# Ledger of designs, part 196: peptides against a protein of PDB entry 1IK9

Target 1, 211 residues: chain A of PDB entry 1IK9
Amino acid sequence: MERKISRIHLVSEPSITHFLQVSWEKTLESGFVITLTDGHSAWTGTVSESEISQEADDMAMEKGKYVGELRKALLSGAGPADVYTFNFSKESCYFFFEKNLKDVSFRLGSFNLEKVENPAEVIRELICYCLDTIAENQAKNEHLQKENERLLRDWNDVQGRFEKCVSAKEALETDLYKRFILVLNEKKTKIRSLHNKLLNAAQEREKDIKQ
Target 2, 207 residues: chain A of PDB entry 1IK9 as posed
Amino acid sequence: MERKISRIHLVSEPSITHFLQVSWEKTLESGFVITLTDGHSAWTGTVSESEISQEADDMAMEKGKYVGELRKALLSADVYTFNFSKESAYFFFEKNLKDVSFRLGSFNLEKVENPAEVIRELIAYALDTIAENQAKNEHLQKENERLLRDWNDVQGRFEKAVSAKEALETDLYKRFILVLNEKKTKIRSLHNKLLNAAQEREKDIKQ
Target 3, 195 residues: chain B of PDB entry 1IK9 as posed
Amino acid sequence: MERKISRIHLVSEPSITHFLQVSWEKTLESGFVITLTDGHSAWTGTVSESEISQEADDMAMEKGKYVGELRKALLSVYTFNFSKESAYFFFEKNLKDVSFRLGSFNLEKVENPAEVIRELIAYALDTIAENQAKNEHLQKENERLLRDWNDVQGRFEKAVSAKEALETDLYKRFILVLNEKKTKIRSLHNKLLNA

## One batch from the design tools (peptide; made by RFdiffusion4, then SolubleMPNN)

Design b2_p23_6_s1
Fold by OpenDDE base, seed 2:
Structure b2_p23_6_s1 (fold): chain B 211 residues (1-211), chain C 211 residues (1-211), chain A 23 residues (1-23)
Amino acid sequence: as target 1 above (211 residues)
Amino acid sequence: as target 1 above (211 residues)
Amino acid sequence: SSIEEEKKKFEKKLEEMEKELKE
């Protein structure tokens, strides 16, 4: 089961932060359980897949688009933009929310909630979930941090090896050229010496023929 | 201000999860505010630096060691080992905790708490802190994940460049040697040819003299 | 790649040296 807790403000009680918990299986469109609390009282309702489909039809909205709007409203919390307005009557236990656009506000959904008999139990469970989520996220953070440090060390090692390889290639090229030139110059000198000996021998022979 | 919320079990109410919030400035030894809640009621107490020092003296424990034990008891939560036992009387508002060792249990500390008049406000603030902490940790996780992915890409790029550098070095060495040998062999052949010409010229001259 | 450019520069230098050696 997936769960999201969001902070919301009710139009009727804007000074009191409420918490909206939504719990669902795999997808929100399959239905969900909604829990509202003010830290003293709690209210719960179940929304079925059929109710979600009916609300989408009543709104003349495509189901996937409607579920996308529900996800934004119920799971994102009221972002800093008052795009979603939440209403709840403690008397009727009727919860509804509206999407506020520039030119039009419309009701996005409505639910009948039931007052929880033991709200302290629901609140304790909600706090437990928050603490468990914090612990899980901390463990993930510590793991990711250690992996980052590992990857950085590995990157620095390979980078240092790469720089050494580049320098070694350049040094090798330079050394090979120097050695090559030395040996070639030795051979060129020997060729020149042999050519001069041949020229001298030919000149001596030409002198011997000319008596 | 630093804050830690822990789940604890009271000896008097082992079936009801309680939450212990500790809030402090920089170090726990400078004093702290303790808040206990069961999700319906809340109790708060202030512990001064002088009280911490007095408790350490009364225990005949070095202050730094005592504060180290307080940190383990109050900030770690009851780990899976029942090393710390928590007691609270709702009547007297007296809170105390014990450290349980193999051979001896001893009282580690005690506090007088006061019942909070509006526990819902304290509970709402506690939930808000949990949600804010979750959001901060999620943002850190997303950042660390993106950095991990970046570092992995950078590592793969440098690794691939390094492998290419190694291969290019070996190929360069091999190619240089091949070309060097070709040129050397050409020069050796020319030297041999010139030597043969000199030998022939000397033999012809020796024939001409005998002649 | 910079390595391919270096390799081309090297090949060009080697060709120049080979010419000077024939001469």
Scores: peptide ipSAE 0.021, ipTM 0.821, DockQ to the pose 0.086
Fold by OpenDDE base, seed 3:
Structure b2_p23_6_s1 (fold): chain B 211 residues (1-211), chain C 211 residues (1-211), chain A 23 residues (1-23)
Amino acid sequence: as target 1 above (211 residues)
Amino acid sequence: as target 1 above (211 residues)
Amino acid sequence: SSIEEEKKKFEKKLEEMEKELKE
């Protein structure tokens, strides 16, 4: 079961923050339970998949689009732009909400809620869920922080090895080249020496033939 | 101002979760505000630094140790081991808590609370704080997740460069060594050829002299 | 890459040295 709690403002009580809890199974489209509270009283209603379909049909709206609007209205809280307005009558227990566009406001949905006999239990459970969510999110944060610290260490280790590898390659190339030049120069000198000895021997032989 | 909300169980009402809110400035030692609620009623008290010092003195406990025990009792919630027990009289508004050790239970602290006139406002503010904390923790989680993904990419990039550097070093060393051997072998062959020509010239000259 | 440039520079020096040694 998924759940979202949001803050809303009622048009009738704009100075009093209300809390809108929505709970559903897998998808909001399959129906949901809505709970409204002011921190003293609570009201709950169940909305079926058939009611969602009927509201979409009555609005001449495609069901997926309608559910998308429900999700924005009921799960995001009142966004900073007053795009959604919420109304509730404590007398009739009638909850309805509107989408406000520049030139048009239209009713997006309406539900009959029932007053909860023991609102304190609903409020306690709501606070418990908030505290559990905080604890879970803290545990995720601690895990991600530890993973980030690990990845940073691993990055620094590989970076240091890479820099050492580059330096070692340059040093090796320089050393091998220097050693090779030395050996080649020695061989070149020996070849020149042997060639000069051959030339001298040939010149001496030519002198010996000329007596 | 720092704040912590925890779930507690009262000895008098063990079936009803209570919420203990503690709020303080920088350090718990400087004093705090304590709020208790059952989701219907709320009770609040202010504890001064002088009261904390007096309670520590009355217990013959060092202040830092006492504050450490207060932090565990009031900010952690009732840990799974019932190490701390909470008592509250709704009639006297007297709140006290005990530390339970294997062979000794002792009163850790006691406070007089006042019943809040408008508990709904306190409960709404408490829920608002929970929702704000959830939103902040979600934003931290999203940030840490993005940083984790960045660090993983950066690690993969450096690792791939490192592997290429190692392979390039080994390939360079192998290629240089092969080329060096080839050139050295050519020079050795030329030296041997020149040496044989010198030996032959010397032998011919020795024949011409005997002749 | 810097490594490929260095390798090319080394190969060129090796070829020059091989020429000077044939010569």
Scores: peptide ipSAE 0.020, ipTM 0.821, DockQ to the pose 0.091
Fold by OpenDDE base, seed 5:
Structure b2_p23_6_s1 (fold): chain B 211 residues (1-211), chain C 211 residues (1-211), chain A 23 residues (1-23)
Amino acid sequence: as target 1 above (211 residues)
Amino acid sequence: as target 1 above (211 residues)
Amino acid sequence: SSIEEEKKKFEKKLEEMEKELKE
């Protein structure tokens, strides 16, 4: 089961933060359990797939689009722009919510809730879920932090090897050139020496022919 | 102000999870506010630095060690080994906790709490803090995940450049050696040709002298 | 790439050295 808790403000009680818990299996479209609490009282309702389909039909909205709007309303809270308005009557246990756009407001859905007999148990379970989620997220953060530190070390190691490879390539080039020039100069000197010996031998032969 | 919420079990109410909130400034040693709740009622007490010092003295324990034990008890909950036992009387509002070792149990500390008049406000604030902490940790997780993905891309880029540098170094060495051998072979051929010309000139001169 | 620029610089140096060796 997936779960999300959001803060909401009720039109009837704008000074008291309420908490909206939604629990579902795989998709919101398959139905969900909604729980509302003010930290003292709690109210719960079950919404079926058939009720979601009926609300979509009553709105003349395509089901996938309607479920997309439900997800934004119920899992994100009001958001920073008060795009969703929540209403609840403690007397009728009727919960309804509206989407507010610039020039259009419309009812997005409505649910009948039932007052929970033991609200303290619901509140304790909600706090337990929050603490479990904090612990799981903290463990994930510590894991990701250690992995970041590993990846940074590995990056620095390869970067240092790359810089050494560049320097070693330049050094190799310079050394090979110096060695090549030395050997070539020796061969040039030997060629010059042999040419001079040939010239001297030719001059001596020309002297011997001239007695 | 720093804050930690923990689950605890009271000896008097082992079937009901309680929540222990501790709030402090920089260090627990400077004092803290403790809040206990069962999801319906709440109790709060303020513990001063002088009270912490007095409890350490009464235990004949060094203050730094005592504060270290307080931190383990109050900020970690009971832990998996039930090393810390918590007691609370709703009548006297007296909270005390013990450390349980294999052969030794001892009272670690005790606090007088006061019943909160509006427990719903404390519970709502506690849930708000949990939800804020979840949101902060989630944002940090998403940031660390994106940074991991960046570092992995940067590592793969440098690794690919390093492999290209190694291959380029080997190719350069091979090309330089091939070119060097070609030029050396040309110079060796020229030296051999000049030696043969010198030998022929010497043989011709020896024939001219014998004639 | 920096390696292609270095390779081109190296090829140019090799050509200059081959020229000095013919000379």
Scores: peptide ipSAE 0.020, ipTM 0.822, DockQ to the pose 0.090
Fold by OpenDDE base, seed 1:
Structure b2_p23_6_s1 (fold): chain B 211 residues (1-211), chain C 211 residues (1-211), chain A 23 residues (1-23)
Amino acid sequence: as target 1 above (211 residues)
Amino acid sequence: as target 1 above (211 residues)
Amino acid sequence: SSIEEEKKKFEKKLEEMEKELKE
């Protein structure tokens, strides 16, 4: 089961932050449980897949698009843009919400809720879920931080080895060339010496022929 | 101001999860505000630095060690080891906690709390803090995840460059040696040819002299 | 790219040295 808790403001009680919990199985389209609380009272309702389909049809909206709007309204929290207006009557237990666009406002959905007999249990469970989520996210953060530190060390190690490899390649090239030139110059000197000896021997032979 | 919320079980109400909020400025040693809630009622007390010092003295414990025990008891949540036992009387508003060791149990601290007139406000603020903490931790997780992915890409890029550098060094060394040997062998052949010409010229001259 | 450029520079220097050797 997936859960999202968001803070909302009700039009009737704008000074009191309410909390909207939505719980669902895999997809919001398959239905969900909605819970509203003000930290003292709680109200719960179940929304079926058939009700979601009916609301989409009543709006003449494609179901996937409607579920997309439900997800934005009910799971994002009231973002700072006040695009969604929430209404709840404690007397009728009727919850409804509207999408406010520049040139049009329309009802996006409505639910009959029931007052919870033991709201303290719902509130405690909600706080427990928040604390569990904090602990899980902290453990993930600590893990990711340790992984980041590991990856950074590994990157610095490979970078340092790479720089050493480049320098070692340049040094090897330079040393090989120097050694090659030395050996080559020795061979060139020996060739020149042998050519001079051949020229001298030929000149001496030409002198010996000339008596 | 720093805050920690933990779940605790009271000896008098072991079936009802309570939440213990501790709020402090920089260090717990400078004093703190404690808030207890069951999701319906709330109780709050302020603990001064002087009270912490007095409790440490009464226990004949060094203040830093005592604050270390307070931190474990009040901020860690009731860890699975039941090392800390929490007691609260709703009638007297007296809160106390004990440290349970194998061979000794002792009172670690006690506080007089006051019942909050509007517990719903405390509960709403507590839930808001939890939701804010979740959102901040999620944003940190997403940031760390993106950094991890970046660092991993950068590591793979440098590793691939390093491997190419090693292979290029070995290939360069091998090619240099092959080319060097070829040129050296040409020069050796030329030296051998010139030596043979010198030997032949010397043999011809020795024939001409014997002639 | 940098290592391939160094390889090309090295090959070019080797060819120049081979020319100076034939001369």
Scores: peptide ipSAE 0.021, ipTM 0.822, DockQ to the pose 0.087

Design b2_p23_6_s2
Fold by OpenDDE base, seed 3:
Structure b2_p23_6_s2 (fold): chain B 211 residues (1-211), chain C 211 residues (1-211), chain A 23 residues (1-23)
Amino acid sequence: as target 1 above (211 residues)
Amino acid sequence: as target 1 above (211 residues)
Amino acid sequence: KEIEELKKEFEKKLEEMEKELLE
């Protein structure tokens, strides 16, 4: 079961923050339970998949699009853009909400709620859910922080090894070339010396033949 | 200002979860505001630094140790170990709590609370604080997740470059060594050839002199 | 192998080759 609690403002009571709890199983399309509270009273209603389908049909809206609008209205809270307006009558227990666009305002949905006999239980459970969610999110945060610290250490270790590898490669290349050049120059000098000895021996032999 | 909300059980009402809100500025030692609610009624009291000091003195406890016990009792919630027991009289508005150890149970602190005239405002504010905390923690978790994904990419990139550097170093060393041997062997062969020519020239000259 | 070990192994091989070339 999934749950979302949102802050809303009612047109009839704009100075009093209300809380809208929506609970559903897997998908909002399959139906949901809606609970409204002002911190003193609570009202609950169950919305079936058939009611959602009927509301979509009455609006001539594709069901997936309609459920998408429900999700924005009921789960996002009233964002700073007054795109969704909420209305509730405590006398009739009738809850309805509208989507407000520049050129068009239309009723998105309506529900009959029932006043909860023991609102304190609903409020306590709502606070418990919030506290559980805080604890879960904090534990996840601490886990991600520890993982972040581990990844940073691992990155620094590999980076340091990489820099050492680059420096050592360059140093090795330079050293090998220097040593190679020295040995080659020594061999070149020896070859030149031997060639000069051969040339001198040939010249001496040519002199000895000419007596 | 810092705040913590905890679930507690009262000895007088063990079936009804109560919520204990503690609010303080920088340190609990400087004083705090305590609010108790059952989701219908609320009670609030202010505890001064002088009251905390007096309670520590009355207990013959060092102030830092006493504040440490207050922090565990009031901010941790009743953990699964019933180390802290909470008592509240709705008639007297007297709140007190005990630390229970195997051999010793003692009163840790006591406060006179006042019944809040509009408990719905306190409850709404408490729920708002929980929802804000959830949103903040969620945003922090999303940030840490993105940072971890970045660090993992950066680690993989450096690791791949490091592996390439190691392989390139080994390949370079092997190639340089092979090339060096080839050139040196060529020079050795040339030196040997020149020495043999010198020896032959010397032998021919010795024959010509005997001739 | 550590890069320093590879350096030492190569230096040793170079010295051996230098000796064989002087001989």
Scores: peptide ipSAE 0.021, ipTM 0.821, DockQ to the pose 0.088
Fold by OpenDDE base, seed 4:
Structure b2_p23_6_s2 (fold): chain B 211 residues (1-211), chain C 211 residues (1-211), chain A 23 residues (1-23)
Amino acid sequence: as target 1 above (211 residues)
Amino acid sequence: as target 1 above (211 residues)
Amino acid sequence: KEIEELKKEFEKKLEEMEKELLE
């Protein structure tokens, strides 16, 4: 089961932060449980897949697109743009929400809720879920931080090995070239010396032929 | 201001999860505000640095060690070992907690609390803090995840460049050696040819002298 | 280890070439 808690402002009580909990199995399209609380009272309603389909049909909206709007409205809380307006009557227990566009607001959905007899239990469970989520996220953060530190060490080790390898190869190439030049120059000197000896021997033979 | 919320079980109400909020400035030693809630009622008390010092003296405990025990008791919640037991009387508003050792339990501290007139406000603020902490931790998790993915890419890039550089250097060295061997063999052949010409010239001259 | 092994192989090849050149 998945769950999301968000802060909302009700049009009827804008000074009192309300909390909207939505719980579902796998996808919001399969239906969900909505819970509203003000920290004193709580209200709950169940929305079925058939009700979601009916609301989509009533809006003449494709079901997947409608569910996408439900996810934005009910799971993201009041985003910074207040694109969604929430209304609740404590008397009728009627909850409805609107999408506010530039020129037109329209009702996105409506649900009948029931007042919870023991709101303290719902509130305690909600706080427990928040504390569990904090603990899980902290453990994940500590794990990711340790992994980050490991990856950075591994990168530095490879980089240091790479630089040492490059420097060692460049030094080797330079040494190799120097040694080859020395040997080539020695062989060139020997060739020149042998050529001079051949020239001298030829000149001596030409002198011996000329008696 | 720092804050920690933990789940606790009261000896008087073990079936009802209570929430213990502790808030302080910089260090718990400077004093703190304790808030207890059951999701319906809330109780608050302020503990001063002087009260902490007095409790440490009454226990004949060094203040830093005592504050270390307070941190474990009040900020870590019921750890898996239930080393700390919490007691609260709703009638007297007296809160006290004990450290349970193997053979001896002792009172670690005690505070008089006052019942909050508007517990819903305290509960809403507590839920808001939990939701804010979740959002901050989620943002940190997403950042650390992206940074880990970056570090992994950077490592793969350096490793791939290193392997290419090694291969290119080895290919260059191999080509250089082949070229040098060819040139050296050519020079050796030329030296051998010149030596043979010198030997032949010397033999011809020795024939001419014997003639 | 790999770089030191590569260095040793290279030094050995160099020494072999120097010997073949002196010879």
Scores: peptide ipSAE 0.023, ipTM 0.821, DockQ to the pose 0.088
Fold by OpenDDE base, seed 2:
Structure b2_p23_6_s2 (fold): chain B 211 residues (1-211), chain C 211 residues (1-211), chain A 23 residues (1-23)
Amino acid sequence: as target 1 above (211 residues)
Amino acid sequence: as target 1 above (211 residues)
Amino acid sequence: KEIEELKKEFEKKLEEMEKELLE
């Protein structure tokens, strides 16, 4: 079961924050349970998959698109853009919400709710869910923080080894060339010396022939 | 201002989860505000730094150690070890808690609370704080997750570059040696050829003299 | 292989090659 609690404002009570809990199985399309509370009273309603399909049909909207609108309205809360207007009558227990666009407002959905006899239990359970969610998210954050610190250490280690590898490659190349040049120059000197000895021997032989 | 909400059970109402909110400035030692709620009623009390000091004196406990015990009792909730027992009388509004050790239980603190006239407002504010905390923790989690993914990519990039550097060093070494050997063998062959020419020239000269 | 081991192997091969070239 998935759950989302959102802060909403009712048109009838704009000064009093209400909380809208939506609970569903895997997908919102399969139906959901709504709970509305003001911290004193609570109201609950069940919305079936058939009701969602009927509302999509009544709106002449494709079901997947309609469910996408429901998800934005019911799970995101009233974002700072006031795109969704929530209405609730405590007398009729009728809940409805509208999507407000620049040039058009339209009803997105409507639900009949029932007043909960023991709202304190619903409120306690809602607070428990919030506290459990905080604890779970905190544990995830502490884990991710430790992983990030590990990854940063591992990155610094590999980076340091990489820099040492680059420097060692350059040093090796330089050392090899220096040693190669020394040995090559020695062999060149021996070749030059031998050539000079050959030239001298040839010149001496030419002198010995010319007597 | 710092705040912590904990789930507690009262000895008088063990079947009903209560919530203990503690609010303080920087350190719990400087005093704090306690709010107790059952999701229907709320009770609030202010505890001053002087009261904390007096309770530490009355317990013959060092103040820093006493504050450390308060922090564990009031901010951690009743952990699964039932180390802390919470008592509250709704009639007298007297709240007290005990630390239960294996061989000794002792009163850790006591507070007079006042019943809140509008508990719904306190409960709404408490739920708002929980929702805001969830949103902040979720944003931190998403940020840490993105950083983790970045660090992992950066680690893989440096690791791949490091492996390429190692391979390039080995390849360079091998290539330089091969080239060096080729050039040196050429020079050795020239030296040998020149030596043979010198030996032949000397032998021919020795023949010409004997001739 | 660690870079330090590669460096040592390289130095050793250089010394061996220098010896064979002086001989």
Scores: peptide ipSAE 0.021, ipTM 0.822, DockQ to the pose 0.085
Fold by OpenDDE base, seed 5:
Structure b2_p23_6_s2 (fold): chain B 211 residues (1-211), chain C 211 residues (1-211), chain A 23 residues (1-23)
Amino acid sequence: as target 1 above (211 residues)
Amino acid sequence: as target 1 above (211 residues)
Amino acid sequence: KEIEELKKEFEKKLEEMEKELLE
């Protein structure tokens, strides 16, 4: 079961923060339970898949698009833009909400709620869910933090190995060139010496021919 | 201001989850506000630094140690071990809690609370704080997740550069050796050719002397 | 370790080649 609690303001009670809890299985399209509370009273209703389908049909809206609007209205919390207006009558237990666009406002949905006999239980359960969610998110944060620290260590280790590899490559190249230059210079000296011996031998032979 | 909400069970009402909110500035030692609620009623009291000091003195406990115990009792939530027992009288508004150790149980503290006239406001504010904390923790989780993904990319990039560096070092070594062998073989061939010319010149000179 | 091993293997190959070239 999935759950979302949102803070909302009712048109009838703009000074009192209300809480809208929506609970569903897998998809909002399959139906949901809606709970409204002001921290003293609570009201609950069940919305079936058939009711969602009927509301979409009555609006001439594609079901997936309608569910998408329900998701934004009921699960996003009231974003800072008053795009969604919530209304509730405590007398009739009629809950409805509108989407307000610049040029068009329309009713997005309406639900009949029932007053909860023991609102304290609903409120306690809601607070419990919030505290459990905080604890879960804290545990996840601690896990992610430890993972970040691990990844940073692993990065530093590879970076250090990379820098050593670069330095080793440069040192290797330099050492190789130095050693080979020495050997080549020795061979060049030997070649020069042999050439000089050949020149001397040729000059001596010319001298011996000239008696 | 710091705040912690904990779920507790009262000895008098073990079937009803209560919520204990503690609010303080910087340190619990400087005093705190304690709020208790059952989701219908709320009770609040203020504990001053002087009261904390007096309770520590009355217990013959060092102040820092006493504050450490208060922090565990009031801010940890009731851990699974019934180490801390909470009691509240709705009639007297007297709240007290005990530390239960294997061989010793003792009263850790007691507070006089006052019944809140508008508990719904306190409950709404508490729920708001929980929802705000959830949102903050979610934003932190998303940030840490993005940072993990960044660190992983950076690690892969360095690892790939490292592997290229290793391969480049091996290729460089191999290429240098091949090139130098070729040059040295050319010089060896030249030396052999010059030696043979010297030997031939010496043999020709011996022939001319015998002639 | 791996770079030091590669360095030692390289030094050994250098020494072998130097011998073959002096030879």
Scores: peptide ipSAE 0.024, ipTM 0.821, DockQ to the pose 0.091; fails the geometry check

